# Ledger of designs, part 23: peptides against a protein of PDB entry 2AUS

Target 1, 323 residues: chain A of PDB entry 2AUS
Amino acid sequence: ADIKREVIVKDDKAETNPKWGFPPDKRPIELHIQYGVINLDKPPGPTSHEVVAWIKRILNLEKAGHGGTLDPKVSGVLPVALERATRVVQALLPAGKEYVALMHLHGDVPEDKIRAVMKEFEGEIIQRPPLRSAVKRRLRTRKVYYIEILEIDGRDVLFRVGVEAGTYIRSLIHHIGLALGVGAHMAELRRTRSGPFKEDETLVTLHDLVDYYHFWKEDGIEEYIRKAIQPMEKAVEHLPKIWIKDSAVAAVAHGANLTVPGIVKLNAGIKKGDLVAIMTLKDELVALGKAMMSTQEMIERSKGIAVDVEKVFMPRDWYPKLW

## One batch from the design tools (peptide; aimed at target 1 T205 E218)

Design b2_p13_8_s2 (made by RFdiffusion4, then SolubleMPNN; from b2_p13_8, 9 letters changed)
Fold by OpenDDE base, seed 1:
Structure b2_p13_8_s2 (fold): chain B 323 residues (1-323), chain A 13 residues (1-13)
Amino acid sequence: as target 1 above (323 residues)
Amino acid sequence: MKAFEELVKQLDA
C-alpha cells in the first residue's frame, strides 16, 4: 500500500467539469454508503461471512463483501465493501497483509537464536495451504516482507509480520518452530493491515456501526456513519492509477475499454497485465481493469487499448456521453 | 502477552 508511485502527466491542460460526477468528499450519505467500504475491526469468534451478514443487517444493505477472510479466532482489520462497491474487494484480495502474532515455543530457546532464526524467514518461504482451505494443497512460495519482534517472554514471542496475500501465519510459525528445533504454535493472531486499510481512526467495531446507524436513522445525525464508511476509492489506493478525460468517463462507465487518447495522467511502473484503477480527474473510481500496455507504451503511443475494463463501478449517468 | 492485549485494547477504546 505504501508504494509511492510517480505520476506522469500526458495532458497538462486537461480540465474537469465540477458539475459532473460525485467526488468521494461530496457524496450524499446514501450515495456514500452505496460506494462505501468499512474498515471493520472483526471480533474473534464469528466467521468473516457472519460478520458481513451482520453488517448487512445493521446497515440495511442488499450486498456486501469482504477484502479477505479472517479465521473465526482471528481479530482485526477486515475491509467490508458495501452495495455498489462490493466488487472492489477484488483489489484487496492480492494486497499485502500485516499481522501481529503470538507464537508459543514448545521448548526453551535463547533469545539471540530466536531473533536470528526469525530473521531468516524474511523473504521467500515455501508454504503448504492448510487442509481446510478450498485452495489446492500445492506447495507455493510466499513473500514475508518483514518480521519485527515486539517482545520475547520466555517461550512467548510477540511479532509483527508483513506478508504477501495468502501467506499462512500458522504455517510460518510452525516452520519457525521447526527451525528452532523445539516446535511452535500460533497462540494469538490479529490482522493489523489489509492493503490500504490499517489500524487507524477509520477502524470501527460492529457496536460502533449499530450506534452510528441509530444516530443517523433515529436522531438524524449522519456524521458518525459517514466517518465509519470510507469511500470505495480507499480500497484502490494501493493500485496503480490512470486518470482519464471527462470525455472518456461515460464510455468506460458503459464498459468500453480505455484507449490511449483518454489518458490525462498515470502512475509510473504499470506493466502489461497489472490490475489498474481508472480514475476521473476528481479521483472518482470509474473502473478496474487489466493494463494492456506499460506506462511507457501508454505515454509513447497515440492510439490503442490501454486498459481492458473488467469491472465498472461508476454509474453511466454521472458523466455525459461525449461521443 | 501484555503488549498484545494492550494493542487489542487500544483498538477497543
Scores: peptide ipSAE 0.007, ipTM 0.477, DockQ to the pose 0.047
OpenDDE base, seeds 2, 3, 4, 5: peptide ipSAE 0.007, 0.007, 0.000, 0.000; ipTM 0.438, 0.475, 0.461, 0.386; seed 2 fails the geometry check

Design b2_p13_8_s3 (made by RFdiffusion4, then SolubleMPNN; from b2_p13_8, 9 letters changed)
Fold by OpenDDE base, seed 1:
Structure b2_p13_8_s3 (fold): chain B 323 residues (1-323), chain A 13 residues (1-13)
Amino acid sequence: as target 1 above (323 residues)
Amino acid sequence: MKAFEEKIKELSE
């Protein structure tokens, strides 16, 4: 999520009409909710599905979805996409995750050995999904981006870990325990990051949501609920972006593929097959799609399909049809 | 070690 991507400008003369669309910061509260994502602090105990159901009840919503299941016992960052933004969770599923974990060792191990062995687990690891996972139990490689040991107290090891999506921390801890020769288990786990969502001022509890919704509905104070809900555009911050002309927005909003002439600017490093966010010049999310060209091809070519549009988010009427 | 929830709170501060 912290990967800074260069922005390449293809059309430096392209302007946007300020009367068209609804930029994330200018959405009326009802529209903001319709295109919102909550950075929820999931409590330990309930399932991710139960928490989503509670949010729907609290906020009187018809639809919501979460950006990646947390086990019932696991607390922390659970992005919950609301209403029309529900499908934006597709962008979050492949995103990296960070956790703080408590590992309990089944024997005594010198601290230096603990540190040395845990460092060896940075990089690529082979995992088998747990039996309770809906994922087929095939051996697969996953990346551990970093392990930071926070505290060692006898047999208890507190550590931060950044991992590729679908890395099982329980399995990682099991393998660390085997490598240490004494065995280990996961005692506690909290997710501290899911792509662009982290532990920051945007993190809210279920109780906060109850209170903030009441302040809005009973007292007419929308400020709290507005701050508690992030625009759906937050959920795509980690993706490579393509910004398009105002004249191309309505076509893409109708489900047309993005063609090269519609591109104003784009991130460097897009590869064919990448998931990309199609944005307006006002940083509104129009759609998610699959890149059919590299960044270089999108710059050099005058025509062709740049993005195969998979999921449209923007309403068809926010921008005029200019074709 | 402090309780996990307390440690998490300290890390978030």
Scores: peptide ipSAE 0.239, ipTM 0.860, DockQ to the pose 0.042
OpenDDE base, seeds 2, 3, 4, 5: peptide ipSAE 0.235, 0.234, 0.108, 0.237; ipTM 0.858, 0.861, 0.781, 0.862; seed 2 fails the geometry check

Design b2_p13_8_s4 (made by RFdiffusion4, then SolubleMPNN; from b2_p13_8, 9 letters changed)
Fold by OpenDDE base, seed 3:
Structure b2_p13_8_s4 (fold): chain B 323 residues (1-323), chain A 13 residues (1-13)
Amino acid sequence: as target 1 above (323 residues)
Amino acid sequence: MEAFEEEVKAIDA
């Protein structure tokens, strides 16, 4: 999420009609909810699915989905995409995660040795998925981006860890414990980040959602519920983006692949096969798709399929058909 | 010595 991507402009004369679409900042409250994502502080105890079911009941929603399972015991950042935005969570699955973990050591280890060994776990680690994962139990490499030790109290080690998606923190702690020679287990875990969603002013509890919904429905005050729900575009901030002409929006919204002539601007460093967000010039999410070209190919070529459109989010009627 | 098979419920991290 912190990767600032350069923006390359292909068509500096491309304008957008202000009457078309619904920019994230200009959505009526009902439409904002329909295209919303909650940065939920998941409490410990319930499953991620139970929490999603509660949000649906609280907010009177038909559909919602979460951006990556947290175990019942795990608290913290759970992105919950609402209604028409529900499938935007697929953009969060490959996103990096951050946790604060409490590791309990099964023996006494000098602090200097703890620090030294934990530093060795930054980088590539080999993990085996647990038995209960639907994922074939093959050894897989995962990246640990950083480990920050916050506190060491005897056998208790509080640390922050940034990891590649699908890195098992429990397995990491187990391996650290083995490397320390005493063994270890995960005592506590909190997720502090899921891609663009982090512990910030947008983080809300289930209690907050109850109150904010009541303020809206009973008192007519929409401000709180509006602030509690992020636009779905937040869930794609970490992806490379391609911005398209107004004339291409309706075609993509109908499920047509994005062709090179439709591109106005794009992020640098797109590779063939990357998940990309197709955006309007008003920063509205049209669709997610697979890049069929690199950024360089999209610049140099005059024609061809730039993006294979996998999932449309934008309604078909927000922009006129101009073809 | 019952091996406490701590069911390492993999927290899908």
Scores: peptide ipSAE 0.020, ipTM 0.498, DockQ to the pose 0.025
OpenDDE base, seeds 1, 2, 4, 5: peptide ipSAE 0.015, 0.015, 0.019, 0.011; ipTM 0.448, 0.468, 0.507, 0.445; seed 5 fails the geometry check

## One batch from the design tools (peptide; aimed at target 1 S75 L102 R190 T192)

Design b2_p14_1 (made by RFdiffusion4)
Pose (drawn by RFdiffusion4):
Formats: sequence, structure tokens, C-alpha cells
Structure b2_p14_1 (pose): chain A 309 residues (1-127, 142-323), chain P 14 residues (1-14)
Amino acid sequence: ADIKREVIVKDDKAETNPKWGFPPDKRPIELHIQYGVINLDKPPGPTSHEVVAWIKRILNLEKAGHGGTLDPKVSGVLPVALERATRVVQALLPAGKEYVALMHLHGDVPEDKIRAVMKEFEGEIIQRKVYYIEILEIDGRDVLFRVGVEAGTYIRSLIHHIGLALGVGAHMAELRRTRSGPFKEDETLVTLHDLVDYYHFWKEDGIEEYIRKAIQPMEKAVEHLPKIWIKDSAVAAVAHGANLTVPGIVKLNAGIKKGDLVAIMTLKDELVALGKAMMSTQEMIERSKGIAVDVEKVFMPRDWYPKLW
Amino acid sequence: VEKAVKEILERKAE
């Protein structure tokens, strides 16, 4: 997921006018929240659905959604997209996820076999692909390991299968997500307590600094997604419901294949929309016309890059 | 990762 993509510039002269839109990290606080995502450290106990409901009550929001469900007892990274950026969590499906898990073996197994068997579970699995498994600690029947997986991978099922392969059987004692696409345990990971307090600092004390840092621009959700940057003049057509045509492309990532989920970005690096690529990168460069992206969801409001009559 | 390991092991010790 976190492979840095090469950027290919087709129109080296394209410029963006600062009058239109906002750099993503410079939105007025209200707009920042309307188009924000929270990198939330989900506490054990509540369901992911319940956590989102609490967040909507805390932030007095109309809409919100999480990216990748965590079960009630699972803690860790739970991206929560807010308001107008609610559906941006779609961008996380192609990005992977990482967990730290504690596996309790129902029988004694030599460490040698445990490491050997765990390694064999990398690659593909049926229940999804397991990118990597790293054993952190093996203490008796307790195995602490870090695993990277494709989205929708049920870790409980993975541990159960490891138990079967060892014959002794296995139980997942605990699980914590450490990565969900571009969201990881860094300075943006916040708790529900921080969120409530920072919201009070803003609405009661008038200080927006803390609630601002606790909420990320929605563009964070597409950091690991192939991108196509378009001209200012092309943003309006897309913001108004049109698919993206090739003439509007300024630069794009290499490796885009037909059918790939892509992010359409302004030259300010704001998220305009998510869509499916109808052409490859090379076709987008060589062709002068045609639909480059079948737009599935528009995020940018019509007001930022307006059509003037 | 360090944070997760620490928290999981603290809860396990409880």
C-alpha cells in the first residue's frame, strides 16, 4: 500500500489560482471539519458503529463513517471520516492494514515450529492475502506478532487456521490495529477523550488549534492511492458531475491501470473525487481526448472552482 | 507497534 508512486507531468506549465479552493491544511475550521477524517485510537469495548455514533454526538455532526470495521474488543487505528468526507473511506479498501496480535496456543509447540508455520501463512489465505507476519515475542503458549494484510482480512480466522496447522489449536487473546492504509500510530492518532476536550476548547474557550490538529484533511485518506492532478478549469466540470476527460490532466501517477481506483486532485492537492480509471497512465499521456476516469464520488463542492456564466 | 505491544502486555498482566 505504502509504495511511493512516480509522478509524471504532462503539462509542465499548468498553474493554479489561489483564489479558488484552499490548500488542504488551510481550510477554515468549519470547512476543515466538513472535509475531515479522524485517526482515532478505538478503545476496547464499543462496536465501531457505536464509536462513530459517539463521535457524531461529541462533534455535533450530521454524518460520519469509519474505514474498516474493528470488532468490539479490538483497539487501534479507526479512520473516521466526517460529514462531506464520509465516503472517502472508500479510498482505504485498496490500501492494506496492519495489526499486532496476541495468539494463545492451546498446546505446547516448539518455537522452531511456531516460527516455521507462521511464515508459511504469508501470501494467500481463504476465509485475502497476508503480506507479512513478524513474530515479536514467543513466551510459552503466548505468541505476539505483527501482521500486514489486505483489507477485509479477518485476523481471528487467520489465528484459528494457524492453530489448526499446528494441530494444538489457537485462540486470539487480543488484537490492535496499528495501520489502516495511510493511518498509523503517529502524532495524528487521537482518543475519544482528546476529541471531547479539544471540542470544548474550541466551542467554549474559542481555541481551534487542538480540534484542528485532531482532525486531518480528507486528503489524508488518499495518500496511498494513485492520483491524477487536473487543471483548475477542469475541476468545475468534475465538481458538477462530469467524468474526467484527458484534456484536463496536468500530471498523474505511473502504474495506473484501467479499472484502478484513483483520486482526482486539484493542483493544490485537494481531493476532487474518487473514480475508476478508464485508461492507463500511458494512454492518458498519449491520447488527446476521451474519458480518463469514471467518477464514482465527488467530494469538492461546486463553489470552490465555480463555473462562471 | 511499540505502543501496541506495551498496551497488550500490560492488559495481559492484569

Design b2_p14_1_s1 (made by RFdiffusion4, then SolubleMPNN; from b2_p14_1, 7 letters changed)
Fold by OpenDDE base, seed 3:
Structure b2_p14_1_s1 (fold): chain B 323 residues (1-323), chain A 14 residues (1-14)
Amino acid sequence: as target 1 above (323 residues)
Amino acid sequence: VDAAVERIRARRAE
């Protein structure tokens, strides 16, 4: 999300019909919910699955999914994708995460040594997933992007950590404790970021959702629930994007692969095999897919499959069939 | 971010 991606324009004359589609800011409230993602402040106690089930009950939804499991004791940013947006979570699973953690040391260590050793854990670490993880217990490398020590108080170390998806902070803290020679455990953990979702004005509690749903249903005030739900397009902000012609939208919405002639503009730095978001010129998410070409190949070639479409989100009728 | 830090700090004071 923090990487400014250059936008390369292939067709500077391409226009979009304002009557077609439903831009994220122009969706009726019911449609906004159907294509929504909640930036939930998950409370400590419940599982991520229980919280998703509560949201479904609160908002009277058939389907919802979360953008990456938080342990029961872990609070903070849990993106919850709603209804037709449910599978947008696949874009969030591989996204980087940030946490604030409290590490408790099992012995006294000089502050300078704590700082020095924790800095050495920036970069690649070897982890084994815990027994309770749905992930195969194979040793794997994970990247720690940064460690920021916020406070050291005797044996308690409060720190911020940015990590690759599927990095276990509990395991990181255990390894830091071993490196310090005294041992350590994770006392507290809060997730402060999951890809484009962070602690900001969009972060809402389960209580907020109850109140905001009530204001909408009982008082006719939609403003609060509208603000509490982000458009599904938020969940793909961190992905490289390809913007397509209006004439290509319906075909992609029917599950056709994106071909090179359909591209209006695209982000720089797309590689073959990357997960990409296919967007309309109104910044509506059409589909997620696998890039079959690099950005350079998509610019240079006149034909061929640019994106293998894996998951369609846009309804088939938002744009006319022009084939 | 500050709110998360504050919440974790508050829990340490308990």
Scores: peptide ipSAE 0.032, ipTM 0.689, DockQ to the pose 0.789
OpenDDE base, seeds 1, 2, 4, 5: peptide ipSAE 0.014, 0.020, 0.026, 0.031; ipTM 0.642, 0.669, 0.692, 0.690

Design b2_p14_1_s2 (made by RFdiffusion4, then SolubleMPNN; from b2_p14_1, 6 letters changed)
Fold by OpenDDE base, seed 3:
Structure b2_p14_1_s2 (fold): chain B 323 residues (1-323), chain A 14 residues (1-14)
Amino acid sequence: as target 1 above (323 residues)
Amino acid sequence: VERAVAEIRARRAA
């Protein structure tokens, strides 16, 4: 999520009509909710699915989905995509995660050895998914981006860890315990980040949502519920982006693949097969798709399919049909 | 991180 991507401009003369679309900052409250994502502070106890059901009930929603399961006992950052934005969670599933974890060691280990061994777990690790996982139980590599020890108190090790999506912290702690020779288990876990969503001023509780919905419905105060819901575009901030002409928006919104002539600007470093966000010139999310070309190919070619459109978000009527 | 640390510490003290 922290990767600043260079923007390459293909068409510096491309303009956008201010009357078309609904930029993220200009959506009426009802529309903002329809295209929203909550940065939820999931409490310990309920499943991620139960929490999504609660949000749907609190906010009177038909649909919602979460940006990656937290176990019942695990608290913290759970992005919940609402209504028309529900499927934007597919952008969050592959996103990196951060946690604060408490590891309990089953024996005494010198602090210097704890620090040294935990540092060795930065980089690539081999994991087998747990039995309860919907993922095939095959050995697979995962990246640990960083481990930062926050506190060592005897056998209790508090640490921050950044990991590739689908890294199991419980399994990591188990392997650290084995490497230390004493064994270990995960005592506590909180997720502090899921891609672009982190512990910040946008993090809200279920209680906050109850109160903010009440203020809107009973008191006519929309400010709180508006701030509690992020635009769906937040959920794609970590993806490479392609910005398209106004004339291409309606076609993509109808499910047409993006062709090279429709591109105004794009991020550097797109590879064939990457998940990309197709954006308007007003930074509205049109669709998610699979890159069929690299950034370089999209620059050099005059024609061809740039993106295989997988999921449309934008309504078909926000931009006129210009073909 | 501060919130996470505070929450974990509070659970350990309970």
Scores: peptide ipSAE 0.229, ipTM 0.856, DockQ to the pose 0.899
OpenDDE base, seeds 1, 2, 4, 5: peptide ipSAE 0.158, 0.216, 0.223, 0.228; ipTM 0.825, 0.851, 0.856, 0.857

Design b2_p14_1_s3 (made by RFdiffusion4, then SolubleMPNN; from b2_p14_1, 6 letters changed)
Fold by OpenDDE base, seed 4:
Structure b2_p14_1_s3 (fold): chain B 323 residues (1-323), chain A 14 residues (1-14)
Amino acid sequence: as target 1 above (323 residues)
Amino acid sequence: MERAVREIRERRAA
């Protein structure tokens, strides 16, 4: 997720009008909320849907959505996209995740064997989704990017794990237990990362949101609620980006596909079929779309559809129509 | 990370 993407500049003379748009850090509080994502610390107990419903009630919102289900017993990082940003969660669903897990072994195993076997589960694993999953129960590969053992205390193994989206840690632990010969179960799980959202200073509780909303509405103090809500652009930081001319923004905001002439700069390594974020020169999210060209094709070609625009976020009026 | 480790450790000690 922390992939530093090279930026290739196509038009080094392209300027942006400072009067147009609303950069992520310059949105009025109401607009910031309308285009916001909360890095929520989901408590254990409630479903992710119940938590989203609570946030909607707390913040008096009509719409919200989460960046990937956490089971009721699972705590930690749950990105919750608000109002007009609700559909930005589609960028987070395929994003990598990190967890801290507690595995309980059903028998005694030497520490060296635990370490050795868990290391073998780094890389490609085969999983069948559980019955409760909305995903079809087909065998599929998933990547385990890393396993870091934090502590071994008898039969309790605390570890950090980075995984591809839709990797089931419960199933991973079950298979580790089988490989150890004693069996194991997932005692605890906390998600510490969902794409660009981490356990950092932006992580807030439901209680924090209650208080911060109160401070804003009753005391006129917007600072806390402003800090508790991230701009929707945070939810696309992990995606490859294409930055467009001011003259192209309104067209894309109206749902037009991005054509090659509209591109000012872009990330290296875009492939045809990739999910990409279309950005203004002020790093405002205009839309998400599917790349119809590679980075190289977008550089070399003078014309054609670069991005099939799938979801517009930016209001149509933030930039003038210049065509 | 530190928070997750702390919270899990605290729940084990309880």
Scores: peptide ipSAE 0.143, ipTM 0.827, DockQ to the pose 0.960
OpenDDE base, seeds 1, 2, 3, 5: peptide ipSAE 0.133, 0.135, 0.128, 0.090; ipTM 0.817, 0.819, 0.817, 0.800

Design b2_p14_1_s4 (made by RFdiffusion4, then SolubleMPNN; from b2_p14_1, 5 letters changed)
Fold by OpenDDE base, seed 1:
Structure b2_p14_1_s4 (fold): chain B 323 residues (1-323), chain A 14 residues (1-14)
Amino acid sequence: as target 1 above (323 residues)
Amino acid sequence: VEKAVAEIRARRAA
């Protein structure tokens, strides 16, 4: 999510009509909820599915989905996409994750050896998914972006770890324990980041949601529930973006593929096959799609399909049909 | 990270 992407302007004269659409910060509360994502602090105990079901009950919602399963015993950052935003979780599933983990060693190991061996697990590792996962048990490479040891207390090692999506921290700890020669297990795990969602002022509990919904419904105070729900656009901050003309928005909202003439500006470094967010000039999410061209091809070409539109989020009526 | 560390430390002390 911290990847700064250059913005290349293709049409510097393109303007947007302020009367069209609903920019994230200007959505009425009901519309904000319909296009919302909660940065939930998942408690230990319940499944991610149970927590999503509770949120649906608390907020009186028909649909919701989570941005990547946390095990029952695992706490922390669980993005929960609401209602019309439910499908935005597609952007979060492949996103990097950060955890704080407590590893318990099954024997005594010198601190210097612990530090040295854990450093060797930065980079590419080979994992097999656990039996309980819905993922086929194939050996696969995963990236460990960083390991930071926070504390060593005898046999207890507290560490921060940044990983590629679908890296199993339990398996990582098991392999570290084998490499140390004494064995180890995962005593505790908390997720501190899921793509653009982290431990910050937007992180809320289930209790917070109960209280904030009550303040809105019973007291008429929408401020708390508004703050507790992020716009769906937050869930795509880590993706490459393509910003489109007002005249292209309605077509894309109807499910038409984005063509090159519709592009106003775009991020550098888009490759063919990348998941991209199609945005308005007001930073509203129109759709997710697959890039059919690189950034360079989208600049150089005058025509062609730039993005194969996979998921539309924007209503068809927010922008006028101009074709 | 601070919240995670605090929560883990609190559970270890209990």
Scores: peptide ipSAE 0.174, ipTM 0.834, DockQ to the pose 0.975
OpenDDE base, seeds 2, 3, 4, 5: peptide ipSAE 0.101, 0.117, 0.039, 0.172; ipTM 0.815, 0.810, 0.723, 0.839; seed 4 fails the geometry check

Design b2_p14_2 (made by RFdiffusion4)
Pose (drawn by RFdiffusion4):
Structure b2_p14_2 (pose): chain A 309 residues (1-127, 142-323), chain P 14 residues (1-14)
Amino acid sequence: ADIKREVIVKDDKAETNPKWGFPPDKRPIELHIQYGVINLDKPPGPTSHEVVAWIKRILNLEKAGHGGTLDPKVSGVLPVALERATRVVQALLPAGKEYVALMHLHGDVPEDKIRAVMKEFEGEIIQRKVYYIEILEIDGRDVLFRVGVEAGTYIRSLIHHIGLALGVGAHMAELRRTRSGPFKEDETLVTLHDLVDYYHFWKEDGIEEYIRKAIQPMEKAVEHLPKIWIKDSAVAAVAHGANLTVPGIVKLNAGIKKGDLVAIMTLKDELVALGKAMMSTQEMIERSKGIAVDVEKVFMPRDWYPKLW
Amino acid sequence: SRFEELYEKWKEEE
């Protein structure tokens, strides 16, 4: 998921006018929240659905959604998209996820076999692909390991299968997500307590600094997604519901294939929309016309890059 | 918990 993509510039002269839109990290606090995402450290106990409900109550929001469900006892990274950016969590499906898990073996197994069997579970699995498994600690029947997987991969099922392969059987004692696409355990990971307090600092004490840092621009959700940057003049047509045509492309990532989920970005690096690529990168460069992206969801409001009559 | 202890340890070593 976190492979740095090459950027190919088709129109080296294209410029963006500051009058329109906002750099993603410079939105007025209300707009920042309307188009924000929270990198939340989900506590064990509540369901992911319940956590989102609490967040809506805390931030007094109308809409919110999480990216990738964590079970009630699972803690860790739970991206929660807010308001107008609620559906941006769609951008996380192609990106992978990482967990640290504690596996309790129901029988004694030599460490040698445990490491050998765990390694064989990398690649493909039926229940999804397992990118990597790294054993962190093996203490008796307890195995602590870090695993990277494709979205929708049930770790409980993976551990169960490892138990079968070892014949002794296995139980997942605990699980914590450490990565969900571009969201990881860094300075943006916040707790529900921080969120409540920072909201009070803003609404009661008038200080927006803390609630601002606790919420990321929605563009964070598309950091690992192939991108197509378009001219200022092309943003309005897309923001108004039109698919993206090739003439509007300024630059794009290499490796885009027809059918890929892509993010359409302004030259300020704001998220305009998510869509499906109808052409490849090379076709987008060589062709002068045609629909480049079948837009599935528009995020940018019509007011930022307006159509003037 | 057992996991928290191990996890914190690993985070320190990381």

Design b2_p14_2_s1 (made by RFdiffusion4, then SolubleMPNN; from b2_p14_2, 10 letters changed)
Fold by OpenDDE base, seed 4:
Structure b2_p14_2_s1 (fold): chain B 323 residues (1-323), chain A 14 residues (1-14)
Amino acid sequence: as target 1 above (323 residues)
Amino acid sequence: SRFDERLARYEALA
């Protein structure tokens, strides 16, 4: 998520009409909710689906979806996309995750050996999905991006771990325990990141949501519920972006593929087949799609399909039809 | 339901 992407400008003279669209920071509260994502602190105990159903009840919503399942016993960062933003979770499912885990060792191991062995688990690991997963139980590789040991207290090892989506921390801890020769199990697990969503000032509880909704509905105070809900654009922050002309927005919002002439600026390093976010010049999410060209091809070519549009988010009427 | 009872506990702690 923290990958800074260079922005390449193709059209430095492209302007945007301030009267068109609804920038993420200027949405009326009802519209903000319709295009919102909650950075929920999921409590331990409930399933991720139960928590999503509770949010729908608390906020009186028709639709919501989560950015990747947390087990019942696992707490922490669960992005919950609301209403018209519900489909943005597809951008979060493949995103990297961070956890803080407590590993309990089944025997005494010198601290230096713990540190050395855990460092060897940075990189590619082989995992077998657990029985409870909807995924076929085939062996698969997953990347461990980093392991940071926070504390070692006898047999208890507290550590931060950054991982590829669908890495099983329980399995990682089991393998670390085997490598240490004593065995280990996962005592506690908290998710501290899901792509762009972190433990920060945007993290809210179910209790916070109850209170903030009450303050809005009963007291007319929208400030708290507004802060508790992030714009859907936050959920694509980690994706490569393509910014388009105002004249191209309505066509893409109608489900037309993005063509090269519509591009104003784009991130470097887009490859053919990448998931990309199509943005307005006001940083509004128009659509998600599959890149049909590299960044370089999008710069060099004067025509052709740049992005195959898969999911439209923007309403058709936010920008005028200019074709 | 066990679900609604848990929700009500969250609402009552707010």
Scores: peptide ipSAE 0.032, ipTM 0.651, DockQ to the pose 0.034
OpenDDE base, seeds 1, 2, 3, 5: peptide ipSAE 0.007, 0.007, 0.020, 0.007; ipTM 0.485, 0.517, 0.578, 0.526

